# Peptides against a protein of PDB entry 3HUF: the designs that were tried, part 8

Target 1, 320 residues: chain A of PDB entry 3HUF
Amino acid sequence: MWIIEAEGDILKGKSRILFPGTYIVGRNVSDDSSHIQVISKSISKRHARFTILTPSEKDYFTGGPCEFEVKDLDTKFGTKVNEKVVGQNGDSYKEKDLKIQLGKCPFTINAYWRSMCIQFDNPEMLSQWASNLNLLGIPTGLRDSDATTHFVMNRQAGSSITVGTMYAFLKKTVIIDDSYLQYLSTVKESVIEDASLMPDALECFKNIIKNNDQFPSSPEDCINSLEGFSCAMLNTSSESHHLLELLGLRISTFMSLGDIDKELISKTDFVVLNNAVYDSEKISFPEGIFCLTIEQLWKIIIERNSRELISKEIERLKYA

## One batch from the design tools (peptide; aimed at target 1 K45 K104)

Design b2_p25_8 (made by RFdiffusion4)
Pose (drawn by RFdiffusion4):
Parts: sequence; structure tokens; C-alpha cells
Structure b2_p25_8 (pose): chain A 301 residues (1-255, 262-274, 288-320), chain P 25 residues (1-25)
Amino acid sequence: MWIIEAEGDILKGKSRILFPGTYIVGRNVSDDSSHIQVISKSISKRHARFTILTPSEKDYFTGGPCEFEVKDLDTKFGTKVNEKVVGQNGDSYKEKDLKIQLGKCPFTINAYWRSMCIQFDNPEMLSQWASNLNLLGIPTGLRDSDATTHFVMNRQAGSSITVGTMYAFLKKTVIIDDSYLQYLSTVKESVIEDASLMPDALECFKNIIKNNDQFPSSPEDCINSLEGFSCAMLNTSSESHHLLELLGLRISTFMKELISKTDFVVLNGIFCLTIEQLWKIIIERNSRELISKEIERLKYA
Amino acid sequence: ELEEEVEELEEEVEELEEFVEGLEE
């Protein structure tokens, strides 16, 4: 999401989260859902227009920002962005840091992008919530992405968690649920400061894993719990390979050395396991000679 | 009429003072 703040007291010492849409910025304008008051002698009463475009699907994967446009409103002293004068017809920016000078104001409005891309575990959930989050400047998607910061698990309807959830937990993604999304549906009309929505997501995550037999205490105890073991799988996607790597496993991808060297086969007279079955063991017992002894029992037998 | 001309000149002076203050900034 986009945020602005400034030195001096030109934004009254406050920061602000800017959603997709248009803002009029100037000396004689009141701070509301579509106006930003910036007080300085050289700033015109209505000085600049900031237009933030809604996100594209590609930004969910790249982590790129919503397009930020600035128009100078035929002002006395002009507008610059990163020291470039804004021409007529305005300019658009896809960088993550923007220094915006209005007129000759010695203090710049500093706009910066905070990473926030939300992955859903369910297509019906994505379709229901995507438009809401996109209007806030939050890219969403279903497939794996390296720019994902949050993961929305399905309602844990007294049932096992999905591989997408296990993977998000291991790569230290913040796991959230419907209740946090309901909170996000509250905020479009609001004028709120930098980092206003982020801590609630962490609180939601910390509450989800409490008293939950689908999760251990932390991603740290899960990571490298199966070190010294090895495994094999058919056409391993880079995500499943990374998931198994995070467990400390040695992996051999296939299209007398696939059998005796390899302790077990991970799927989607050899011994086979699903990742869902492997997660049950990855939690269950205590130590390295216990939580990896049940897996060592399933191999000999 | 003369009151209207005075009011118009006071507005122009206020705009020039705002412009000078902005230039000196």
C-alpha cells in the first residue's frame, strides 16, 4: 500500500495511507477521503492531483506498487517528483519511493510503498474478497508468489489445514483469516496513518496458531526438523521442493539409486507419504530422536 | 463604483503579497 509523510509540520506531523483513487492536494483544502491539506506559503490553494491506479494481477507476483500519478494544477511555482518537474499531462511513477515537492516548499511529501500482497487458499474466497482488497491497493492471488506477505487460510472447519497453509507457515508468511478480512472491509473511507492495518494481521496470526493442533509453536521449530533424511518426488514444483528443503530434506526429482539411497517418496514396492501425512509427523513428537523417530518407524516397517 | 474599485484593488494587493511571500520562500 501507498503511504505519505513529510518533514516539518506540513502534513501536521501525521502520515497517511493512500488508496487507489484521486486526491487533490493543496494549501486550502480539508483532509478527507479525497483531499490532502499541505500548508506552506508557496503551495497553491489547490496544487496537485495524485491518482493511484488499482493493482494488476502481475503486481501480486512482482511486489510492484500501484501506479502513482501526479498532475500539477497550473500552479504558481510548479511540482517536482524525485527532482523532475511535472509537465502538463502529468507523470506516472512505478518506483517505490517518491519525493514530491510542491512549489518552493523546503519540505517534501515523501510517498513510499509498503509491501502487502495477499494469497488466498480458495478460489471462491479470492473471488469474494479480491475487489475489496484491490480497492485498498492490495494485490491478491491464488498461486504461489515470492511477493506474498499474508496468506488467508480457509475456515479451519475442525479439519486438516492445506499444503498452502503449511507452506505459508514455513516460509514465515503471516497467516490470516476471514476475521481480519472483515476488518479490512471497514477502512476505505478512512484517513489513517502508516502501518495501521499491519499489526492486527500479526495479532490475528498469533491467535490462530494458539491451542491449534494443526500448528506447532513457531516456524522455527518446524524448519530443518528432518535434516539427515532424504526423499524423492515426481516433477516437483519449485514450491514443493522449497517446502521440503525447509524441512531439511534432501530431494531427488524424477521424471537402484532412487530406491536405496532415498528414505521415502513424497507424492503430489517403495514407501510413500503425502506432505499432509508428513506434516502430522512434523508436529507430533518431541525431539530430533522422537519427532523424526515416528518417520523412522514408518521406513523400517 | 469607487467602493467596488477599492475592493478590487485590495484583492490584487493581497494576491501580490501572497505571490511575494511564495517567491521569498

## One batch from the design tools (peptide; aimed at target 1 S44)

Design b2_p26_2 (made by RFdiffusion4)
Pose (drawn by RFdiffusion4):
Structure b2_p26_2 (pose): chain A 301 residues (1-255, 262-274, 288-320), chain P 26 residues (1-26)
Amino acid sequence: MWIIEAEGDILKGKSRILFPGTYIVGRNVSDDSSHIQVISKSISKRHARFTILTPSEKDYFTGGPCEFEVKDLDTKFGTKVNEKVVGQNGDSYKEKDLKIQLGKCPFTINAYWRSMCIQFDNPEMLSQWASNLNLLGIPTGLRDSDATTHFVMNRQAGSSITVGTMYAFLKKTVIIDDSYLQYLSTVKESVIEDASLMPDALECFKNIIKNNDQFPSSPEDCINSLEGFSCAMLNTSSESHHLLELLGLRISTFMKELISKTDFVVLNGIFCLTIEQLWKIIIERNSRELISKEIERLKYA
Amino acid sequence: EEEEEEEEEWIEEEEEKAKEENEEEK
């Protein structure tokens, strides 16, 4: 999401999260959901218009920012963005850092993008919540993305967690749920500062894994728990390969060396396991000679 | 659609206000 702050006291020492929509910025305007007051001698009463476009699907995958547009409102001393004078018809920016000078004000309004892309585990959940999050400037999606910062697991209805959840836990993504989304549905009309929504997501994540038999204590204990082992799978997607890599496994992808060298076959007279079955062992027992002894029992037998 | 039309009208009104105020300042 987009955030602005400034040096000096021109924004009253406060930062602000800007959502998609339009803002009028000026010396004689009151701070509300659509105005930003910036006090300095050279700043016109109504000085600039900032328009932030809603996110595209591509931004969920690239981590790119919502398009940020600035229009100078025919002012006495002009508007610059990253030292470029804003012409008539305005300019649009897709960089993540913007230094915005209003008039001759010695202090710049510094806009920066904080990464936040939310992956859902369920299509009906994505359809229900996507428009809400997009209006906040938060890209959403279902498929795997390297720009994902948060993952929304389904209601853990007393049942096993999905592979998408296991994968998000291992790659150190913050796992959140419906309760955090309900919190996000509170905030569009609000004037709140930088990092206002992020800590609650971490609290939600820390609470989810507590007293939960689908999770161990940390991603750290899970990572490289199966080192020294090897495996094989059919047309492994790069995500499942990365998931198995994170477990410390050696992987052989296939389309007498696929059988005796390979300890087990991971799926979707050879011995086979699902990732769902592998997760049950990856948690269960204690040590390296115990949590990887139940998997060593399933091989010999 | 209705909310978008209201926003466009609001932008136009605010730009008109800013034009008048800035002509006085100049």

Design b2_p26_5_s3 (made by RFdiffusion4, then SolubleMPNN; its pose is not in this set)
Fold by OpenDDE base, seed 4:
Structure b2_p26_5_s3 (fold): chain B 320 residues (1-320), chain A 26 residues (1-26)
Amino acid sequence: as target 1 above (320 residues)
Amino acid sequence: SEEEEKKLEEEEEKWEEEKKKKEELE
């Protein structure tokens, strides 16, 4: 989201979040959801219009800012952004840092982008929340992204965590739930005067981890914990592959169980399958190899002695 | 300086008045 602050107390020493929307900026406006009062005698009563666009799909993948449009309201001294005069029709900016000068005001408004990108594990939940979050200037999506800062876990009571949740945890994404999203929806008005009132997701995350025994204490407990082991995996989700990489596994990929030959078995400690393949193909598993699901692997990996547990299972099946 | 700011304010006010007059004539 965009945050503005200013030098020389022209914003009354306050930081403000600019959500997607249009703002009239000037000396003779009252601070509200569509106006930004600037305290300077050297600026127009109505000096500029700021328009923050909703996030694009590209912004979700890049962590780029919502587009920031600046229009001068036909002032005598104009408006500058990053020392460049704003064009007559207005200009749009995608830089993460904007230095906005209103007329000859000696103090600038500094706008900076605070990155927040929310990944959803569930498309129905994305459909429910995306519009509201986009109106907060938060990019949202389903796919894995290097720009992802937060991950929405679906609270299904009694269900195992998804591969998406496992991977989000290991890549140190802040895991949140619907309660945090609901909280975000309520703070929009309160953060107009103080950007510090934006809720922190870390408390939500800590509570999720504390209350769910399916999580280790930290990602560091699992990262590279299986270094030196080799697995084979069906070409499933990229997320599953990245998860196994973060465990420190050497990964071989195959297209079908029929591709698992003696050579592959000789170099592979275990085979990782998705639930659908595991359940359908249990009767046709190759002899002499340990086959498990990602969820079964996760149950082992969260244990302190994960390496010993896996070694025992591998040995048990090689000598059976 | 406060005097410079006041001059800038007066220049802006004149411009706003000129603009209003132009908009009323169009």
Scores: peptide ipSAE 0.232, ipTM 0.820, DockQ to the pose 0.245
OpenDDE base, seeds 1, 2, 3, 5: peptide ipSAE 0.232, 0.223, 0.227, 0.228; ipTM 0.819, 0.814, 0.815, 0.817

## One batch from the design tools (peptide; aimed at target 1 R27 S44 K45 K104)

Design b2_p27_1 (made by RFdiffusion4)
Pose (drawn by RFdiffusion4):
Structure b2_p27_1 (pose): chain A 301 residues (1-255, 262-274, 288-320), chain P 27 residues (1-27)
Amino acid sequence: MWIIEAEGDILKGKSRILFPGTYIVGRNVSDDSSHIQVISKSISKRHARFTILTPSEKDYFTGGPCEFEVKDLDTKFGTKVNEKVVGQNGDSYKEKDLKIQLGKCPFTINAYWRSMCIQFDNPEMLSQWASNLNLLGIPTGLRDSDATTHFVMNRQAGSSITVGTMYAFLKKTVIIDDSYLQYLSTVKESVIEDASLMPDALECFKNIIKNNDQFPSSPEDCINSLEGFSCAMLNTSSESHHLLELLGLRISTFMKELISKTDFVVLNGIFCLTIEQLWKIIIERNSRELISKEIERLKYA
Amino acid sequence: SEELKEELEEQEEEAKEANKSDDATEE
């Protein structure tokens, strides 16, 4: 999401999260959901218009920011963005850092993008919540993405967690749920500062894994728990390969050396396992000679 | 789309009126 702050006291020492929509910025305007007051001699009463476009699906995958547009409102001293004078018809910016000078004000309004892209585990959940999050400037999606910062697991209805959840836990993504989304549905009309929504997501994640038999204590204990082992799978997607890599496994992708060298076959007279079955062992026992002894029992037998 | 264009034009018109008596000075 987009955030602005400034040196000096021109924004009253406060930062602000800007959502998609339009803002009028000026010396004689009051701070509300659509205006930003910036006090300096050289800043016109109504000085600039900031327009932030809603996110595209591509931004969920690239981590790119919502398009940020600035229009000078025919002012006495002009508007610059990253030292470029804003012409008539305005300019649009897709960079993640913007230094915005209003008039001759010696202090710049500094806009920066904080990464936040939310992956859902369920299509009906994505369809229900996507428009809400997009209006906050938060890209969403279902498929795997390297720009994902948060993952929304389904209601753990007393049942096993999905592979998408296991994978998000291992790659150190913050796992959140419906309750955090309900909190996000509170905030569009609000004037809140930088990092206002992020810590609650971490608190939600820390609470989710507490007293939960689908999770161990940390991603750290899970990572490289099967080192020394090897495995094989059919047309492994790069995500499942990365998931198995994170467990410390050696992987052989296939389309007498696929059988005796390979300890087990991971699926979707050879010995086979699902990732769902592998997760049950990855948690269960204690040590490296115990949590990887149940998997060593399933191989010999 | 048409509503957004109208809102933008309205904001520019309010800015022209507000700045008819702009007292902004150098630093």

Design b2_p27_3 (made by RFdiffusion4)
Pose (drawn by RFdiffusion4):
Structure b2_p27_3 (pose): chain A 301 residues (1-255, 262-274, 288-320), chain P 27 residues (1-27)
Amino acid sequence: MWIIEAEGDILKGKSRILFPGTYIVGRNVSDDSSHIQVISKSISKRHARFTILTPSEKDYFTGGPCEFEVKDLDTKFGTKVNEKVVGQNGDSYKEKDLKIQLGKCPFTINAYWRSMCIQFDNPEMLSQWASNLNLLGIPTGLRDSDATTHFVMNRQAGSSITVGTMYAFLKKTVIIDDSYLQYLSTVKESVIEDASLMPDALECFKNIIKNNDQFPSSPEDCINSLEGFSCAMLNTSSESHHLLELLGLRISTFMKELISKTDFVVLNGIFCLTIEQLWKIIIERNSRELISKEIERLKYA
Amino acid sequence: EVEELEEEVEELEVEVFFLEEEVEDLE
């Protein structure tokens, strides 16, 4: 999401989260859902228009920002963005850091993008919530992405968690649920400061894994719990390979050395396991000679 | 010295612009 703040007291020492839409910025305007007051001698009463475009699907994967546009409103002293004078018809920016000078004001409005891309585990959940989050400047998607910061698990309806959830937990993504999304549906009309929505997501994540038999205490105790073991799988997607790598496994992808060297086969007279079955063991027992002893029992037998 | 004077001129232009807009507000 986009955030602005400034040195001096030109934004009254406050920061602000800017959602997709249009803002009028100037000396004689009141701070509301569509105006930003910036007080300085050289800033025109209505000085600049900031337009933030809603996110594209590609931004969910790249981590790129919503397009930020600035128009100078035929002002006495002009507008610059990153030291470039804003021409008529305005300019658009896709960088993550913008220094915006209004008139001859010695203090710049500093706009910066904070990463926030939300992955859903369920298509019906994505369709229900996507427009809401896009209006806040939050890209969403279903497939794996390296720019994902949060993962929305399905209602844990007294049942096993999905591989998408296990993977998000291991790669240290913040796991959230419907209750946090309900909180996000509260905030579009609001004028709130930088990092206002982020800590609640971490609180939601910390509460989810408490007293939960689908999760261990931390991603740290899960990572490299199966070191010294090896495995094999058919046409491993880079995500499943990375998931198994995070468990400390050695992996052989196939399209007498696939059988005796390899301890087990991971799926989607050889011994086979699903990742869902492997997760049950990855939690269960205690030590390295216990939590990886049940897996060593399933091999010999 | 020329540069200092040009700076003083720029400051005055900014003050003038600010006062003119205060006057309009009062009217």

Design b2_p27_6_s3 (made by RFdiffusion4, then SolubleMPNN; its pose is not in this set)
Fold by OpenDDE base, seed 5:
Structure b2_p27_6_s3 (fold): chain B 320 residues (1-320), chain A 27 residues (1-27)
Amino acid sequence: as target 1 above (320 residues)
Amino acid sequence: MEEEKKEKEEKEEEEEAEKLLEEEKLK
């Protein structure tokens, strides 16, 4: 989201969130959803127009800002952004930090991008929320991205958490739910006056973790918890691969269960399979190797004695 | 004449801005 602040009381000492939309900035406007009053010398009654675009699909992957257009409203002293005079037709900016000077005002309006990118675990929730979140200047998507700051878990009552949720947790992404999204939808008016009124996603996250026994107390309890073990997996999911890497596993990949030879078995402690392969091919598993799903592995790694538990399962099948 | 008019307009705009700043400090 874009946030503006300024020194010298020209913004009344307040920080303001700018959502996608158009704002008239000047001395003789009243602060509202479409106007920003700036009181200083040489500022015109109507001085500039700020236009913030909705996020692009690219912004979700890059964590880049919503495009910020500045237009001078044919003022006597003009408008500058980052010491450059705004062009007669307006200029568009993709920088994360903008110093906006209105006329000869001795104080600059500082606009800065607070990165917030929300990944969704399922397409249905994305379809439900994307439009509203985009109107808040929040990029949204389904795929993992290094720019993701928040992850919306699928609330299926009584279901196991997804691989996406597991991975988001280990990446230290703030896991949120629909309650937080509902709250975000209500803050739009209150945060005009004070950007500090943005809801704390960490409170939502803490409540999710506290109320769900499928989460460990912290990501640190699981990260590298299986260091020194080796696994093999089907090359089916990049997210599953990255999850196993965060556990500290050495990973070998194979294309089919038929590719699991004696050499691979000799170097591998266990095989990780997706649910479909595990259920369909359980009778055809190679002898002398421990095969499990990611969900079964997760149930082991959330336990305090995860290393002892996995060692016992490996031993049980090597000597069977 | 045009410069003097521009200086007068600039001064009137500065005085109006100072007055508005004082009014906002009193709220």
Scores: peptide ipSAE 0.129, ipTM 0.725, DockQ to the pose 0.141
OpenDDE base, seeds 1, 2, 3, 4: peptide ipSAE 0.115, 0.000, 0.032, 0.077; ipTM 0.729, 0.201, 0.594, 0.665

## One batch from the design tools (peptide; aimed at target 1 K104)

Design b2_p28_1_s1 (made by RFdiffusion4, then SolubleMPNN; its pose is not in this set)
Fold by OpenDDE base, seed 3:
Structure b2_p28_1_s1 (fold): chain B 320 residues (1-320), chain A 28 residues (1-28)
Amino acid sequence: as target 1 above (320 residues)
Amino acid sequence: SEKEKKEEEKKKKEKEEELLKKEEEEIE
């Protein structure tokens, strides 16, 4: 989201969130959802127009800002952004930091981008929330992204956490739920005057982790916890592969259980399968190899003695 | 100090007012 602050009390010492939309900026406007009052003698009654665009799909992957358009409203002294005079037709900015000078005001409006990108685990939840979140200037998507700051966990009571949730936790994204998204939608009016009133997702995250025994105490307890072990996995999902990489595993891929030859078995400590393959093929598992699901592996890695537990299961099946 | 910052801000506002007066005199 865009946040503006200013020197010299020209914004009355307040920080403000700029959601996607159009704002008239000037000395003689009243602060509301479409106006920003700026108090200085050289600032025109109506001085500039700010237009914040909705996030692009690219912004979800890059964590880049919503496009910020500035137009001078034919003022005597003009408008500058980053020491450059705004062009007659207005200019568009994709920089994360903007120093906006209105007229001869000796104080600048500082606009800065606070990155927030929300990944969804479920396409139905994305479809429900994407429009509202985009209107808050928050990029949304389903795919993994290095720019992802938050991950929406679907609360199904009594269900195991998904691979997406496991991976989101290990990559240190803030896991949130629908209750936090609802709360974000309600604060839109209050944050016009004070950007500090934006709800902290960290409290929601702490409550999720505290109330769900399927999470370890920290991501650090699991990251590289299986370093030195080797696994084979079915080449089905990128998220599963990235999850196993974060555990520190050496990963080999195969296309079918029939492709698991003696060479692969000799180099592999265990085989990771999806639930569908595990349930269908459990009668035809290769002899002398430990096969498990990602969910079964997760139950082991959240334990303090995960390395010892894995070693014991590997040994049990080699001597059976 | 917070006092020095307020005094510098006051000087900047006074300078803005002087610049405005000069530009009003150039239009007359």
Scores: peptide ipSAE 0.211, ipTM 0.790, DockQ to the pose 0.157
OpenDDE base, seeds 1, 2, 4, 5: peptide ipSAE 0.201, 0.204, 0.209, 0.186; ipTM 0.781, 0.813, 0.788, 0.793; seed 4 fails the geometry check

Design b2_p28_2_s4 (made by RFdiffusion4, then SolubleMPNN; its pose is not in this set)
Fold by OpenDDE base, seed 1:
Structure b2_p28_2_s4 (fold): chain B 320 residues (1-320), chain A 28 residues (1-28)
Amino acid sequence: as target 1 above (320 residues)
Amino acid sequence: DEKEKKEEIEEIEKEAKKRKEEEKKKKE
């Protein structure tokens, strides 16, 4: 989200979030959803227009800012952004920090980008929330991104957490739920005068983790917890692969269960399967190898004695 | 230009002080 602030109290000492939309900036406007009052005699009554675009798909992957357009409203002394005069037709900016000089005003407006990118675990929730979140200047998507700051967990009562949720947790992404999204949808008016009124996702995250026994106390409890073990997995999911890497596993990939030969069995401690393959082919599993789902693995990993538990299961199947 | 800038800064600061005093009075 874009945040503006200024020195010299020209913004009345307030920080303001600029959501996607158009703002008239000047001395003789009243602060509202489309106007920014600047307290200076050296600026025009209507001095500039700021236009914040909605996030692009690229912004989701990069964590880059929504495009910031500035147009001077034919003022005597013009408008500058980062010491450069704004062109006659306006200019567009993708920098995360903008110093905006309105005419001869002795102070600058500082605009800075606070990155928030929300990943969704399922397309249904994305479809429900994406429009509203994009109107807040929040990039949204389904795919993993290094720019993701938040992850929306699906609330299904009695279901195990998804691989996406597991991976998001280990990546130290802030896990949020629909309740937080609902809260975000209400803040648009309240944060106009005070950007600090933006709801903190950390409290939501803490509550989710505290109240759900499917999470360890910290990601650090799981990261590299299986260092020294080797697994094989179907080459089906990048997230699953990255999850297993974060556990410290040596990973071999195979294309089908038919590729699980004696050589692979000799090199691996266990095989990780997706639920569909596990359920359909459990009768045909090779003897002498421990096969489990990622969800079953996760249930072991969240235990304090995860290494001992896995070792016992490996030994049990080796002597069976 | 420097004089005008100084005078404007002083005016902005004066108005800022007044606003802060008014906000304190509203919280009391």
Scores: peptide ipSAE 0.330, ipTM 0.849, DockQ to the pose 0.688
OpenDDE base, seeds 2, 3, 4, 5: peptide ipSAE 0.326, 0.329, 0.329, 0.329; ipTM 0.847, 0.848, 0.849, 0.849

Design b2_p28_3 (made by RFdiffusion4; failed a check: the pose's geometry)
Pose (drawn by RFdiffusion4):
Structure b2_p28_3 (pose): chain A 301 residues (1-255, 262-274, 288-320), chain P 28 residues (1-28)
Amino acid sequence: MWIIEAEGDILKGKSRILFPGTYIVGRNVSDDSSHIQVISKSISKRHARFTILTPSEKDYFTGGPCEFEVKDLDTKFGTKVNEKVVGQNGDSYKEKDLKIQLGKCPFTINAYWRSMCIQFDNPEMLSQWASNLNLLGIPTGLRDSDATTHFVMNRQAGSSITVGTMYAFLKKTVIIDDSYLQYLSTVKESVIEDASLMPDALECFKNIIKNNDQFPSSPEDCINSLEGFSCAMLNTSSESHHLLELLGLRISTFMKELISKTDFVVLNGIFCLTIEQLWKIIIERNSRELISKEIERLKYA
Amino acid sequence: ELEELEEELEDAEILEDEEKIEELEEEI
């Protein structure tokens, strides 16, 4: 999401989260959902228009920002962005840091992008919530992405968690649920400061894993719990390979040395396991000679 | 006229144009 703040007291010492849409910025305007007051001698009463475009699907994967546009409103002293004068017809910016000077104001409005891309575990959940989050400047998607910061698990309807959830937990993604999304549906009309929505997501995550037999205490105790073991799988996607790597496994991808060297086969007279079955063991027992002893029992037998 | 010159002086001070400021202080 986009945030602005400034030195001096030109934004009254406050920061602000800017959603997709249009803002009029100037000396004689009141701070509301569509105006930003910036007080300085050289800033025109209505000085600049900031237009933030809604996100594209590609931004969910790249982590790129919503397009930020600035128009100078035929002002007395002009507008610059990163030291470039804003021409008529305005300019658009896809960088993550923007220094915006209004008139001859010695203090710049500093706009910066904070990473936030939300992965859903369920297509019906994505379709229900995507438009809401996109209007806040939050890219969403279903497939794996390296720019994902949060993961929305399905309602844990007294049932096992999905591989997408296990993977998000291991790569240290913040796991959230419907209740946090309901909070996000509250905030479009609001004028709120930098980092206003982020801590609640962490509180939601910390509460989810508490008293939950689908999760251990932390991603740290899960990571490298199967070191010394090896495995094999058919056409491993880079995500499943990375998931198994995070467990400390040695992996052999296939399209005498696939059988005796390899302790077990991970799926989607050899011994086979699903990742769902492997997660049950990855949690269960205690030590490295216990939580990896039940897996060593399933191999010999 | 005096108010116009005071407005031009305020502009020259924002632009930090010392020659134009001295000229406008003299005219005021």

Design b2_p28_3_s3 (made by RFdiffusion4, then SolubleMPNN; from b2_p28_3, 12 letters changed; failed a check: the pose's geometry)
Amino acid sequence: EKKKLEEELEEAKINKDKKKIEELEKKL

Design b2_p28_3_s4 (made by RFdiffusion4, then SolubleMPNN; from b2_p28_3, 11 letters changed; failed a check: the pose's geometry)
Amino acid sequence: EEEELKKKLEEAKINNDEEKIKELEEKL

Design b2_p28_5 (made by RFdiffusion4)
Pose (drawn by RFdiffusion4):
Structure b2_p28_5 (pose): chain A 301 residues (1-255, 262-274, 288-320), chain P 28 residues (1-28)
Amino acid sequence: MWIIEAEGDILKGKSRILFPGTYIVGRNVSDDSSHIQVISKSISKRHARFTILTPSEKDYFTGGPCEFEVKDLDTKFGTKVNEKVVGQNGDSYKEKDLKIQLGKCPFTINAYWRSMCIQFDNPEMLSQWASNLNLLGIPTGLRDSDATTHFVMNRQAGSSITVGTMYAFLKKTVIIDDSYLQYLSTVKESVIEDASLMPDALECFKNIIKNNDQFPSSPEDCINSLEGFSCAMLNTSSESHHLLELLGLRISTFMKELISKTDFVVLNGIFCLTIEQLWKIIIERNSRELISKEIERLKYA
Amino acid sequence: EEEEEEKEKREKEAKELAEKLEKELEEE
C-alpha cells in the first residue's frame, strides 16, 4: 500500500496511508478521506491532485505498486516529482519511492510503497474479499507468487490444513484468516498512519498457530528437518520442489536409479507419500532421530 | 530490523534533500 510522510511539520508530523482514489492536496484544505492539508507559504490553497489507481492482477505476482498520478492544479510555483516538473495533463509513476515537492516548499512529501499482496487458499474466498482489498490497494490472488506477504487459510473447520497453508508457513509468509479480513473491511474511510494494519496481521498469525496441532512452534523447526533424506516426484512444480527443498530433501524429478537411491516418492513397488502425509510426520515426534525415525520406519517396512 | 533500517535511510535522504533545498531557496 501507498504511504506518505514528510520532514518538517508540513504534514503535522504524521504519516498517512493512501488508498486508491483521488486526493486534493493543498494549504487550505482539511484532512479527510479525500483531502490532504500541507501547510507552507509557497503551496497553493488547492495545489495538487494525487490519483492512485486500483491494482492489477499482475501486481499480485510482481509486487509492483498501484499507479500513482500527480496533477499540478495550475499553481503559482509548480509541482515536482523526483525533481521532474509535473506538466499539464499530469504524470504517472510506477516507482516505489516518490519525492513530491509542492511549490518552493523546502520539505518534500515522501510517498513510498509498502509491500502487501494477499494470497487466498480458496476461490470462493478470493471472490468474496478481492474487491474489498483491491480498493485498499492490496493485490490478491490464488496461485503462488514471490510477492505474497500474507496468506489467508480457510476456516480450519476442525480439519487438516492445505498444502498452500503448509507452504506459506515454511516460506515465512504471515498466515491470516477471516477475522483479520473483517478488520480490513473497517478501514477505507479512515485516515490512519504508516504500518497501521500490519501488526494486527502478525498478532492474528501468532494466535492461529497457538494450541494448533496442524502447526509446530515456528517455521524454523520445520525447515531442514528431513536433511539427509531424498525423494522423487512427477513433474514437480517449482513450488512443490521448493517446499521439499525447505524440508531439506534431495529431489529427483521424473517425466534402477529412481528406486534404490531415492528413499520415497512424493505424489501430487515403490513407497509413496503425499505432502499431507509428510506434514503429519514433519510435526509429530521430537528430535532428528525421532521425527525422522517415523519416516524411517515407513521406508523399511 | 530491515524495516527500521529502510526508515532511517529514508529519513537521512529526506533530511539531506531538505538542507539542499533550503540553501537553494536562500540563494534565490

